# Designs tried in a protein design run: peptides against a protein of PDB entry 1IK9. Part 2

Target 1, 211 residues: chain A of PDB entry 1IK9
Amino acid sequence: MERKISRIHLVSEPSITHFLQVSWEKTLESGFVITLTDGHSAWTGTVSESEISQEADDMAMEKGKYVGELRKALLSGAGPADVYTFNFSKESCYFFFEKNLKDVSFRLGSFNLEKVENPAEVIRELICYCLDTIAENQAKNEHLQKENERLLRDWNDVQGRFEKCVSAKEALETDLYKRFILVLNEKKTKIRSLHNKLLNAAQEREKDIKQ
Target 2, 207 residues: chain A of PDB entry 1IK9 as posed
Amino acid sequence: MERKISRIHLVSEPSITHFLQVSWEKTLESGFVITLTDGHSAWTGTVSESEISQEADDMAMEKGKYVGELRKALLSADVYTFNFSKESAYFFFEKNLKDVSFRLGSFNLEKVENPAEVIRELIAYALDTIAENQAKNEHLQKENERLLRDWNDVQGRFEKAVSAKEALETDLYKRFILVLNEKKTKIRSLHNKLLNAAQEREKDIKQ
Target 3, 195 residues: chain A of PDB entry 1IK9 as posed
Amino acid sequence: MERKISRIHLVSEPSITHFLQVSWEKTLESGFVITLTDGHSAWTGTVSESEISQEADDMAMEKGKYVGELRKALLSVYTFNFSKESAYFFFEKNLKDVSFRLGSFNLEKVENPAEVIRELIAYALDTIAENQAKNEHLQKENERLLRDWNDVQGRFEKAVSAKEALETDLYKRFILVLNEKKTKIRSLHNKLLNA

## One batch from the design tools (peptide; made by RFdiffusion4, then SolubleMPNN; aimed at target 1 F180 I181, target 1 (a further copy) K190; its pose is not in this set)

Design b2_p20_3_s1
Fold by OpenDDE base, seed 2:
Structure b2_p20_3_s1 (fold): chain B 211 residues (1-211), chain C 211 residues (1-211), chain A 20 residues (1-20)
Amino acid sequence: as target 1 above (211 residues)
Amino acid sequence: as target 1 above (211 residues)
Amino acid sequence: EEEEKRKKELEELEEKRKKE
């Protein structure tokens, strides 16, 4: 079961923050349970998949688009101010909400709620869910932080090895060329020495022929 | 101002989860505000630095150690079961808690609370704080996740460059040696050729002298 | 002798490369 709690302001009580909890299975499209509380009283209603489908049909809206609008209205925490207007009558237990656009305002949905007999239990459960969510998110944060620190260490280690490899490659190239030049120069010196000996021998032979 | 909310069980109402909020400035040692709620009623008390000091003195406990015990009792969420026992009288508004050790149980502290006139406001504010904490923790989680993904990409990139550098170093060494051998062999061949020419010239000269 | 010494140095370098 998925759950989202949002802060809302009711047109009837704009000075009092209300909390809207929505609970659903896998998709909001399959229906949901809505709970409203002011921290003293609570109201709950169930919205079926058939009601969602009917509301989409009545609005002549494609179901996926309608569910997308419901998700934005009901599951968005502090959505952008004034896009959605929430209305609730404590007397009739009728909850409805409107989407306010620049040139048009329209009712997006309506729900009949029932007053909860023991609102304290609903409020305690809601607080428990918040505390559980905080604990889960903290544990995830600590895990991600430790992993981040690990990855940073691993990156630094590989970076250091890479820099050493680059330097070692350059040093190797330089050293090999230096050694090569030394050996090559020795061979060139030997070739020059042998050539000079050949020239001297040829000159001596030319002198011996001239007698 | 720092704040912590904990779930506790009262000895008087073990079937009902209570919430203990502690609020303080910088250190718990400087005093704190404690709020207790059952989701219907709320009670608040202020504990001064002088009261904390007096309780530490009365217990003959070093203040830092006492504050450490207070922090474990009051700020630890679901601490290990049964280490701390919480007691509250709704009639007297007297709150006290005990530390239970294997061989000894002792009162760690006591506070006089006052019943809040508008508990719904306290409960709403507590829920708001929970929702704000959730939002902050979610934003931190998303940031850490994105950073983790970045660090992993950066690690893979450096690792790939490192592997290429290692391979390139080995290839460079191999190529330089091969080239060196080729040039060296050419020089050796030239030396051998020149030596043979010298030997032939010497043999011809020896023939001419015998002639 | 110097050629043999250098041949040995090259062989030692090749052997070091085989051990790494």
Scores: peptide ipSAE 0.000, ipTM 0.813, DockQ to the pose 0.003
OpenDDE base, seeds 1, 3, 4, 5: peptide ipSAE 0.000, 0.000, 0.000, 0.000; ipTM 0.814, 0.813, 0.814, 0.815; seed 1 fails the geometry check

Design b2_p20_4_s2
Fold by OpenDDE base, seed 3:
Structure b2_p20_4_s2 (fold): chain B 211 residues (1-211), chain C 211 residues (1-211), chain A 20 residues (1-20)
Amino acid sequence: as target 1 above (211 residues)
Amino acid sequence: as target 1 above (211 residues)
Amino acid sequence: SEEEEEEKEEEEFEKKLLNL
């Protein structure tokens, strides 16, 4: 079961924050339970999948689009500036809400609620759910923070190894070239010395033939 | 101003969850406001720094230790299994709580509360605070999740560069040694050839002298 | 001289082999 609690303002009582709880199974399209409270009284109603389908048909709206509008109205709370207007009569227990566009206002949905006999129990359960949600979100936050600190350490360790590898590659190349040049120059010097000895031996032989 | 809301069970009403709100400035030691509610009625009291000092003195407890016990009792809610017992009289508005150890039970603190005239306003504000806290914690969680995903990408990028650097270092060393051995062997072959030419020239000269 | 040309060709070959 999924649940969302939102703050709403009723047109009849704009100075009093009301709380709208919606509870559903998997999708809002399958039906939902709606609970309204002012912190003193509570009202509850069940909206079936058939009622959602009927409201969509009565509006000549595609069901998925209609459920999308219900989700924006009922689960977001008052979204940005006054697009959704909520109305409730405490006498008739009739709840309805409108979508207000620039050029068109229309009723999005209407529900008959029942006044809860023990509103304190509903309010206590609502506060319990809020406190449980806070505790779960705090535990997730602490977990993500510890994971973030771990990943930052692991990144710094690999970065430091990478920089050492780059420096070690450049140092290796430079050292190997220096060593190779030294050994090659020794061999070149020996070759030159042996060539000079051969030239001298040839010149002495040409002198011995000429007496 | 800091605030904590906790669930508590009163000894007089063990079947009804109560909510204990504590509000303070910077430290609990500077004094606090305590609010108790059952979701229908609310009671509030202010506890001064002087009252906290007096209760610590009356208990013959060091103030920092006493405030540490207040923090565990009032801000944790019911911690693990029944260490703190809460009592409240709706008639006298007297709130007191006990610490229960294996061998010793003692009163930790006691406060006179006042019944709130408009409990619905206090309850609505409490629910608003819970909803604000949920929204703030969700925003922090989404931020930490995005940061975690960034750090994981950055780690994979550096790790892949590091592995390429290691492989490139090994390849460089191997290639440089192969090239060096080729040139060195050519120079060794030339030295051997020149030595053989010198030996032949010396042997021919010795024949010409004997002839 | 032919020897100075051979010594230069060898130095160029060594430079090419070493990539210097």
Scores: peptide ipSAE 0.037, ipTM 0.831, DockQ to the pose 0.060
OpenDDE base, seeds 1, 2, 4, 5: peptide ipSAE 0.028, 0.036, 0.035, 0.034; ipTM 0.830, 0.832, 0.831, 0.831; seed 5 fails the geometry check

## One batch from the design tools (peptide; made by RFdiffusion4, then SolubleMPNN; aimed at target 1 E173 N185, target 1 (a further copy) V183; its pose is not in this set)

Design b2_p22_2_s3
Fold by OpenDDE base, seed 1:
Order: C-alpha cells, then structure tokens, then sequence
Structure b2_p22_2_s3 (fold): chain B 211 residues (1-211), chain C 211 residues (1-211), chain A 22 residues (1-22)
C-alpha cells in the first residue's frame, strides 16, 4: 500500500490545518482510502474504482486525466497556488473539493466520510508513518552523501591520472624527438664526412693523372 | 530552535505508542522543552540548564557525560535495545526515565509535566513539522541524486578520456619508433654505400699507382 | 648536390610529417 499525507485548509476552518491521508494500492485509479484529521478527530472513507470511473464520466473527463487531477488535489497538499479548495462538514461528514481556474471553478470530487471512533490511533499511526518516512529518507540521504563523496574522490583520482597521462604523452613525444634528432645529426655528420673524403680522393686522382 | 520527535513506550501503557518531542536552543545542555503526546492528549515541561546541572551533580556524573546520556535517552527514540525505560503518570504528570544496564538500572532523569489545554494544536504542529521535515529531506535527496548522476557522468567522461590518452600514448611511442627506425636505416644504407665508394676509389688508386 | 638536396627534402618532409602528428 502506498500513502501520502498532506496538509490542507478547509474553507469552513481556514485557521486550523487539517491533514489528508490518501492510501492506495499501486495506482490511485484502483481506488483509495481517504482519512482527514484535525489532530483531535479523524474521519475516513473508501473510494472505489467504480466511483472514480463514475465521477470521471459525470465530469465528461477522460479517466486518466481525471485521476491526474485527483492526484494533484489529494496528494500534492495545499500548494501555495490555492488551485484546489477543500470543504468538509463535520456534521454530515461530507467532503468535497473544487478546482479553481482563472475563469472557472468546478467540483472535482466528493466523498462521504465516517467519523473514526478512536482518532488517537489514527493520529499515532500517522505520526509513526511520518517518523518512519523521515528515518528512511535520512538513511537514503546519508547513503547518497557517501556515494557522492566516493564519486567525487574517484573523479579527482581519475582526473589526476588523466592530467599525468597528458603530461607524460607530451614529455614522451618531446624526449623521443630530441633523441632522434641527436642520432640523426650524428648520421648526417658521418655522411658529410664521407662525401668530403670522396671529393678529396677524386681530386687527388685527377692530380695524379695530370705528370 | 532545534527539535527531535521520537516514539517511546511508557511502562504504564506499553501498547500505546507515545511521542516525545524535545526542543532546544543550540545544545541540550542549555535546557530544553519536552512534550509528550499519545495522539489525543499532550503534556509539556521545561527543563532548565540549572536543573540539568543539578541532576548531573545528584548523579555524581560529569555534566557532559550526563547530557550525552540525556541525548541518547530523549532524542534517539525507543531504540530496539530497551536501554532506556520511560515512565509517565497522567495523574501526577510525572515523567521519569531509567537507563537499563546489564547489572544495574538507574534513574537518569525526571520531569514534572503539565497537561496541554489544546492538545490538538500541539499534535497538528508536530505533524506539520514531520511533513516539513519529509519535504526538506526529499528535496535534499533529489539534489543529492542529481549530484550523484552528474558525478557519475563526469567520472565516466574522464575515465574514457584517460583510456584514450593511455592508448594514444602507446600508439604514439610505437609509431615514432617505427618512423625513426626507417629514417635511421636509410642513413645507415647511405653510410654503407659511401664507405663502399671510398673503398673502391682507394682500390682504383692503388691499381693506378701499380700501373 | 642533387642527392644531398633530395635527402634534405626527405628529411624536411619527415620533420613536417612528424609535426603534423602533434
């Protein structure tokens, strides 16, 4: 089971933060359990897949789009943009919510809730879930932090090796050329010396022919 | 102000999870506010730095060590090891906790709490804090995840450049040596040719002199 | 003279081929 807790404000009680818990299996489309609490009382209701389908049809909205709007309304919490307005009557236990667009507001959905007999249990479980989620997220943060520190070290190590490799390549090239030029110049000098000896020998031979 | 919420079990109510909130400024040693809730009722008390000092003295414990034990008891939550036992009387509002060692159990501290008139407000604020903490931790997780993915890409990029640099260095060395050997061999061949010409010229000159 | 020039040209070509590998 997946769940999300969000804070909402009710039109009837704008000064009192309420908490909306939605619980579902795999997808919100398959139905969900909704729980509302003010930290003292709690109310719960179950919404079936058939009810979601019927509401989508009644709205003349494609089901996937409707479920997308439900997800934004019920799971996002009170985003700062007041795009969703929540209403609840504690007397009738009737919960409904509206989407507020610039030019049009419309009812997105409604649920009949039931007052929970033991709200303290629901509230304790909700707090437990929050604490467990904090602990899990903290453990994940610590893990990711350690991974990032490792990856940063590994990156610095490879970067340093790469820079050394570049420098070593340039040094190798320069050294090889210098060594080659030295050896080549020795050979050139020897060739020039041998040519001069040949020229001298030819000149001496011409002198010997000329007596 | 720093705060920590933990779940605890009371000896008097072992089946009902309680929540212990501790709030402090900078250090627990400077004093703290303690709040206990069962999800329906809440109790609060303030512990001063002087009370902490007095309890440390009464225990004949070094203050830093005592504060270290308080931190473990009050902030760690019910660790699985039952090292700390919590007791609370709803009638007297007397809260006390014990440290359980293998051979010795002792009272670590005690507080007189006061019943909160509006427990729902405390509970709502506590849930709000949990939700805010979840959101902050989630944002941090997403940030760390993005950094992790970046660092991994950057590592792979440098690793690939490093491997190319190594291969290029080896290829360069091999190519330069091959080219140098070719030119050197040409020069060696020319030197040999010139030596042979000199030998032939000398032999011809010796023939002309004998002639 | 012509053979020395040819060797100097081949050496220059080689030096240029070496420089073009940088």
Amino acid sequence: as target 1 above (211 residues)
Amino acid sequence: as target 1 above (211 residues)
Amino acid sequence: DEEEKKEEEEEKEFENKLKNLE
Scores: peptide ipSAE 0.018, ipTM 0.823, DockQ to the pose 0.044
OpenDDE base, seeds 2, 3, 4, 5: peptide ipSAE 0.017, 0.017, 0.018, 0.020; ipTM 0.823, 0.820, 0.823, 0.823; seeds 3, 5 fail the geometry check

Design b2_p22_2_s4
Fold by OpenDDE base, seed 1:
Structure b2_p22_2_s4 (fold): chain B 211 residues (1-211), chain C 211 residues (1-211), chain A 22 residues (1-22)
Amino acid sequence: as target 1 above (211 residues)
Amino acid sequence: as target 1 above (211 residues)
Amino acid sequence: DEEEKKEEEEEKEFEKKLQNLE
């Protein structure tokens, strides 16, 4: 089961933060359980896949698009954009919400909820879930932090090896060329010496022919 | 202000999870506010630095060590190790906790709490804090994940450049040696040719002299 | 003659590569 808790403001009680818990199996399309609480009372309702399909049809909206709007309304928490307005009557236990666009407001969905007999149990479980989620996220953050520190060390190590490899390549090239020039110059000197000896020998032979 | 919420079990109500909120400024040694809730009722007390010092003295414990034990008892949540036992009387509003060691159990601290008139406000604020903490931790998690992915890419890029540099160094060395050997062999051949010409010229001159 | 010219050209190219490294 997946769960999301959001804080919402009810039009009837704008000064009192309410918490909207939605619980579902794999996909919100399959139906969900909705729980509303003000930290003292709680109300719960179950929404079936058939009800979601019927609401989509009644709205003349494609089901996937409708479920997408439900997800934004019910799971996103009321972000600072007053795009979704929530209404609840504690007397009738009727919950409904509207999407507010610039030019059009329309009802997105409605649920009949039931008052929970033991709201403290729901509230305790909700707090437990929040604490568990905090602990899980903290453990994940500590893990990711350790991985990032490892990756940064590993990157610095490879970077340092790469820089050493570049420098070693340049040094190798320079050293090999210097050594080669020395050996080549020795050979060139020997060739020049041998040519001079040949020239001298030829000049001496030409002198010997000329008596 | 720093805050920690822990779930605890009271000896008097072991089936009902309670939540212990501790709030403090910078250090627990400076005093703290403790709030207990069962999801329906709430109780609050303020513990001063002087009370912490007095309790440490009464225990004949060094203050830093005592504060260290308070931190474990009040902030760690009751981990699975029954090392800390919590007691609370709803009638007297007296809260006390014990440290359970193998051979010795002793009272670690005690507080007189006051019943909160509007527990729903405390509970709502507690849930809000949990939701804010979840959102902050999620944002941090997403940031760390993106950094991790960046660092991994950067590592792979440098690793690939390093491997190319190693291969290029080896190829450079091999190529330079091959080229050098070719040029040296040419010069050696030219030296050998010139030596043979000198030998022939000397032999001809010796023939001309004998002639 | 042609081989000696080719050797001289390769030697000049090699010397030119050497001079570009100095």
Scores: peptide ipSAE 0.019, ipTM 0.822, DockQ to the pose 0.045
OpenDDE base, seeds 2, 3, 4, 5: peptide ipSAE 0.017, 0.017, 0.017, 0.017; ipTM 0.821, 0.819, 0.822, 0.822; seeds 2, 3, 5 fail the geometry check

Design b2_p22_3_s2
Fold by OpenDDE base, seed 2:
Structure b2_p22_3_s2 (fold): chain B 211 residues (1-211), chain C 211 residues (1-211), chain A 22 residues (1-22)
Amino acid sequence: as target 1 above (211 residues)
Amino acid sequence: as target 1 above (211 residues)
Amino acid sequence: SEEIKEFEKKIEELLKEEEKKK
């Protein structure tokens, strides 16, 4: 079961932050349980997949698009842009919400809720879920931080080895060429010396022929 | 101001999870505000630095050690080891907690609380703080995750470049030696050829002298 | 002079190893 808790403002009570909990199995399309609380009272309702489909049909909206709008309204909370307006009557337990567009506002959905007999239990469970979520996210953060620090060390180590390898390659090439030049020059000197000896021998022979 | 919310179990109401909020400025030693709630009622008390010092003295415990025990009791929640036992009287509004050691249990601290007139406001603010903490931790998690994925890519890229550099260094050495060998062999062949020419010229000269 | 001779020797050893692989 997946759950999201969001803060909302009711048009009827704009000074009192309310909390909207939505619970669903896999997809919001399969239906959901909605719980509203003001920190003293709580109200709950179940919305079926058939009701979601019927509301999409009544709106002449494609079901996937409608569910996408429901997800934005119910799971993200009222974003800072007041895109969604929430209404709830404590007398009728009727909850409805509107999407406010630039030129048109329209009702996105409506649900009948029931007042919870023991709101303290719902509130305690909601707080427990928040604390569990905080603990899980903190553990994940600590893990990711340690892994980040490890990866950074490993990157620095390989980078340093790579730089040493590059410099060692350049140094190797330079050293090998220097050594080769020395050997080659020695061989060239021997060749020149032998040529000079041959030239001298030929000159001596030419002198011996000329007597 | 720093804050921690923990779930606790009261000895008087072991079936009802209570929430303990502790708020402090920089260090718990400077004093703190404690709030207890059952999700319906709330109780608040302020503990001064002087009261903390007095309780440490009454316990004959070094202040830093006492504050360290307070931090473990009040900020970590009751860990799974039941090391801390919490007691609260709704009638007297007296809160006290004990540390349970293997051979000795002792009272660690005690505070007078006052019943909050509007517990719903305290509960709403507590839930808001939990939701804010969740959002902050989620944003941090997403950032750390993206950074870890980046660092892993960067590590793989440098590792691959390093391996290529190592192989290229070995290949360079081998290639340079092969090329040098070819040139040196050419020079050695020329030296041998010139020596043979000198030997032949000397033999011809020795024949001409005998003739 | 000695470094040159050692390097020549290393080159000659490498030559002999390549000739043995043929």
Scores: peptide ipSAE 0.036, ipTM 0.827, DockQ to the pose 0.724
OpenDDE base, seeds 1, 3, 4, 5: peptide ipSAE 0.037, 0.035, 0.034, 0.035; ipTM 0.827, 0.825, 0.825, 0.825; seeds 1, 3 fail the geometry check

## One batch from the design tools (peptide; made by RFdiffusion4, then SolubleMPNN; aimed at target 1 E173 L184 N185, target 1 (a further copy) R179; its pose is not in this set)

Design b2_p23_5_s2
Fold by OpenDDE base, seed 5:
Structure b2_p23_5_s2 (fold): chain B 211 residues (1-211), chain C 211 residues (1-211), chain A 23 residues (1-23)
Amino acid sequence: as target 1 above (211 residues)
Amino acid sequence: as target 1 above (211 residues)
Amino acid sequence: EEEEKEEEEEKEFEEKLKELEEK
């Protein structure tokens, strides 16, 4: 079972924040329970899948689009305050809501509610659900924070190893070239020495032929 | 201003969850406002810094230790259900709470409350605070999740660069040694050729002297 | 020709080595 609680303002009581609880199983399309409270009284109604389908048909709206509009109205909380207007009569227990667009306002849905005999129990359960949701979200926040701190440490560790590897590569290249030059210069010196010995031997032979 | 809402069970009404709201500025030691509600009625009381000091003195407890016990009782929610016991009389508006240890139970504190005239407003405000806290915690969760995903991408990127750097270092060392061996072998061949020319020149000179 | 090419490759290698010593 899924649940969403939102604040709404009723056209009849704009100074008193009301709370709209919607509870459903799997999808809002399968039907839902709506509960309205002002913190003193509560009203509840069950909306069936058949009622949702009938409201969509009466609106000449495709069911998936209609359920999408219901989800925005009832679960998103008031978007920018003027998009969805909520109406409720305590006398008739009739609840209806409208979508206000720039050029067109239309009724989105209407439900009959029943007054709850023990509103305090509904209110206590609603507060319990809020406190449980806070506790779950806090535990998730603490988990994500610890994981973030771990990932940041792991990132800094591998970044430092990468920088050391870059520096070690450059140092290796420089060291290998220096060692190569030393050995190469020894070989060049030995070649030059052997050439000089060959030149001297040739000059001595030319002297011995000239007596 | 800081606030904590917790569920409590009253000894007088163990079947009905009550909500204990504590509000304070900076530290609980500076005083606090306590609000109790059952979802129908509400009771409030202000506890001053002087009352907190007096209760600590009456208990022969150091103030910091006493405030630490108050923080555990009033802000932690019920720890394991049996550690803190809450009592309230609706007739006297007297609220008191006890700490239950294995071998010792003692009164931790006591406060006079006043019945709120408009409990619905207090309940609505409490629900609003819960909904605001949920929204803040959800936004923080979404932020931490996005940051975690970023850090994981950044870790994978630098890890891949590090592995490439290690492989490139090993490849560089191998390539430089191969090139060095080639040039060194050429110089060794030239040295061997020059030694052979010197040996031949010496043998020819020894023939010319015998001749 | 092969000895000239080896001397030219040896010079290019010595020049690259000098550029690395000047950094």
Scores: peptide ipSAE 0.022, ipTM 0.824, DockQ to the pose 0.037
OpenDDE base, seeds 1, 2, 3, 4: peptide ipSAE 0.018, 0.020, 0.021, 0.017; ipTM 0.824, 0.824, 0.824, 0.818; seeds 2, 3, 4 fail the geometry check

Design b2_p23_5_s3
Fold by OpenDDE base, seed 2:
Structure b2_p23_5_s3 (fold): chain B 211 residues (1-211), chain C 211 residues (1-211), chain A 23 residues (1-23)
Amino acid sequence: as target 1 above (211 residues)
Amino acid sequence: as target 1 above (211 residues)
Amino acid sequence: EEEEEEEKEEEEFEQKLKELEER
């Protein structure tokens, strides 16, 4: 079961933060359990897939779009203030909510809730879920932090090896060219020496012919 | 103000999860506010630095060690079951807790609490804090996840550049040697040609002398 | 002496070149 708890403000009790819990299996479309609490009392209702489908039909809205709007209204918590207006009558246990657009407000849904006999159990369970979620998120944060520190070390190690490789490539090129120039210069000197010996031999022959 | 909420089990009500909130400024040593709730009722007490010091003295324990034990008892949540035993009398509002070691159990501390007149406000505020903590931890998780994905990309980029640098170093060495061998072979051929010309010139001179 | 050292460095270098040509 998936769950989301959101703080909401009721039009009837704007000074008292209420908590809206929605619980569902896999998809909100398949139905959900809604729980409202003020930290003293709790109210619960079950919304079926058939009720969701009927509300979508009554609104003349495509079901997937309607479920998308339900998800925004019921699961986003305090979205930007004033986009969704929540109403609840403690007397009738009637919960309804509206989407407020710039030029149009419309009812997005309505549910009949039932007052919970033992609200303390619902509140304790809600707090337990919050504490479990905090613990899970903390463990995930610690894991991600350790992974981040690992990745940073691994990056620094490869970066340092890369920089050494670049420098070693440049040094290798420079060293090889220096060595090559030495050997080439020696061969050039030997060629020059042999050319001079040939010139001298030719000059001596020209002297021997001139007697 | 720092805050920690933990679930505890009271010896008097082992079937009902209670929540222990501790709030403090900078260090637990400087004093703290303790709140106990069962999701219906709440009890609060303030513990001063002087009371902490007095309890440490009464225990004949070094203050830093005592505060370290308080931190483990009051802030660790459900530590390993049975290490800390919590007791509360709703009648006397007396809260005390014990540390259970293998061979010795001892009272670690005791506080007088006061029943909160409006427990719903305390419970709502506690839930709000949990929801805020969840939101903060989620935002941190999303940030760390994005950072890890960035670091992984950056690592892959540097790794790929490093591998290319290694290959380019080896290719450079091989190419330079090949080019050098070609030039050397040209010079060796020229030296051999000049030597042969010298030998021919010497042989012609020896013929001219015999002639 | 300098010519013999240069000739020796050249021979060692030519030998390293040959060893690289044979790989």
Scores: peptide ipSAE 0.022, ipTM 0.826, DockQ to the pose 0.040
OpenDDE base, seeds 1, 3, 4, 5: peptide ipSAE 0.020, 0.020, 0.017, 0.019; ipTM 0.825, 0.825, 0.821, 0.825; seed 4 fails the geometry check

Design b2_p23_5_s4
Fold by OpenDDE base, seed 2:
Structure b2_p23_5_s4 (fold): chain B 211 residues (1-211), chain C 211 residues (1-211), chain A 23 residues (1-23)
Amino acid sequence: as target 1 above (211 residues)
Amino acid sequence: as target 1 above (211 residues)
Amino acid sequence: SEEEEEEKEEEEFEKKLKNLEES
């Protein structure tokens, strides 16, 4: 089961933060359980896949688009730009919400809720879920941090080895060329010496022919 | 201000999860505010640095060690090994907790709490803090995850460049030696040819003298 | 002398070249 808790403000009680919990299986499209609380009272309702489909049809909206709007409204909370307005009557237990666009506002959905007899249990469970989520997220953070530190060390090690390899390649090329020049110069000197001996021998022979 | 919320079980109400909030400035040693709730009622107390010092003295415990035990008791929650037992009287508003060791249990601390008139506000604020903490931790997780993915890409890039550099160093050495051998062999052949010409010239001269 | 070190480096290099020619 997936769950999301959002902070919302009701039009009727704008000074009192309410919490909207939505719980669903795999997809919001298959239906969900909604719970509203003010930290003293709680109200719960179940929305079926059939009700979601009917509401999409009544709105003349494609189901996937409608579910996409429900996801934004119910799971994101009212973002800082009051795009979604939430209404609840504690008397009728009727919950509805509107999408506010620049030129039009329209009702996006409505639910009948039931008042929970023991709201303290619902509130305790909600706080437990929050604390469990904090603990899980903290454990993930600590793991990711350790892995980040490992990857950074491993990167620095390979980077340092790479830089040493580049420098060692350049040094090797330079050293090999220096050594080769020495050996080549020795062979060039020997060639020059042998040529001079040949020239001298030819000059001596030319002198011996000229008596 | 630092805050920690823990789940605890009271000896008087072991079936009802309670939440213990501790709030402090910089260090727990300087004093703290404690809030207890069952999701319906809330109780708050303030513990001063003077009270912490007095309790350490009464226990004949060094203050830093005592504060270290308070931190474990009040901020860690009751871990799965019930090392800390929590007691609260709703009538007297007296809260106390014990450390349970293998051979001895002892009272670690005690506080007088006051019942909050509007527990719903305290509960709403506590839920808000949990949701804000979840959002902050999620943002950190998403950041660390992206950084981890970046570091892994950067590691793979430098590793691949390093492997190419190693192979290129070995290939360079081999190629340079091959090229040098070719040039050296050309010079050796020229030396041999010049030596043979000198030997022939000497043999011809020796024939001309015998002649 | 520098010349004797150069001559030794040349001889070692020529030996290494020869070994690579014979392999």
Scores: peptide ipSAE 0.021, ipTM 0.821, DockQ to the pose 0.042
OpenDDE base, seeds 1, 3, 4, 5: peptide ipSAE 0.017, 0.020, 0.017, 0.020; ipTM 0.816, 0.819, 0.818, 0.820; seeds 1, 4 fail the geometry check

## One batch from the design tools (peptide; made by RFdiffusion4, then SolubleMPNN; aimed at target 1 I181; failed a check: the pose's geometry; its pose is not in this set)

Design b2_p24_3_s2
Amino acid sequence: EEEEEKKKKEEEKKEEEKKKKEEE

Design b2_p24_3_s3
Amino acid sequence: MEEEEEKRRKEEEEKERKKEEEEK

## One batch from the design tools (peptide; made by RFdiffusion4, then SolubleMPNN; aimed at target 1 Y177 N185, target 1 (a further copy) K187; failed a check: the pose's geometry; its pose is not in this set)

Design b2_p25_6_s3
Amino acid sequence: SELEKLKEEIKKLEKEFEEAMSIEL

## One batch from the design tools (peptide; made by RFdiffusion4, then SolubleMPNN; aimed at target 1 R179 L182; failed a check: the pose's geometry; its pose is not in this set)

Design b2_p27_8_s1
Amino acid sequence: KELEEERKKKEKEEEEKWLEEAEKNPK

Design b2_p27_8_s3
Amino acid sequence: DEEKKKKEEEEKKEEEEELKKALENPK

Design b2_p27_8_s4
Amino acid sequence: EEEKKKKEEEEKKEEEEWLKEAEENPK

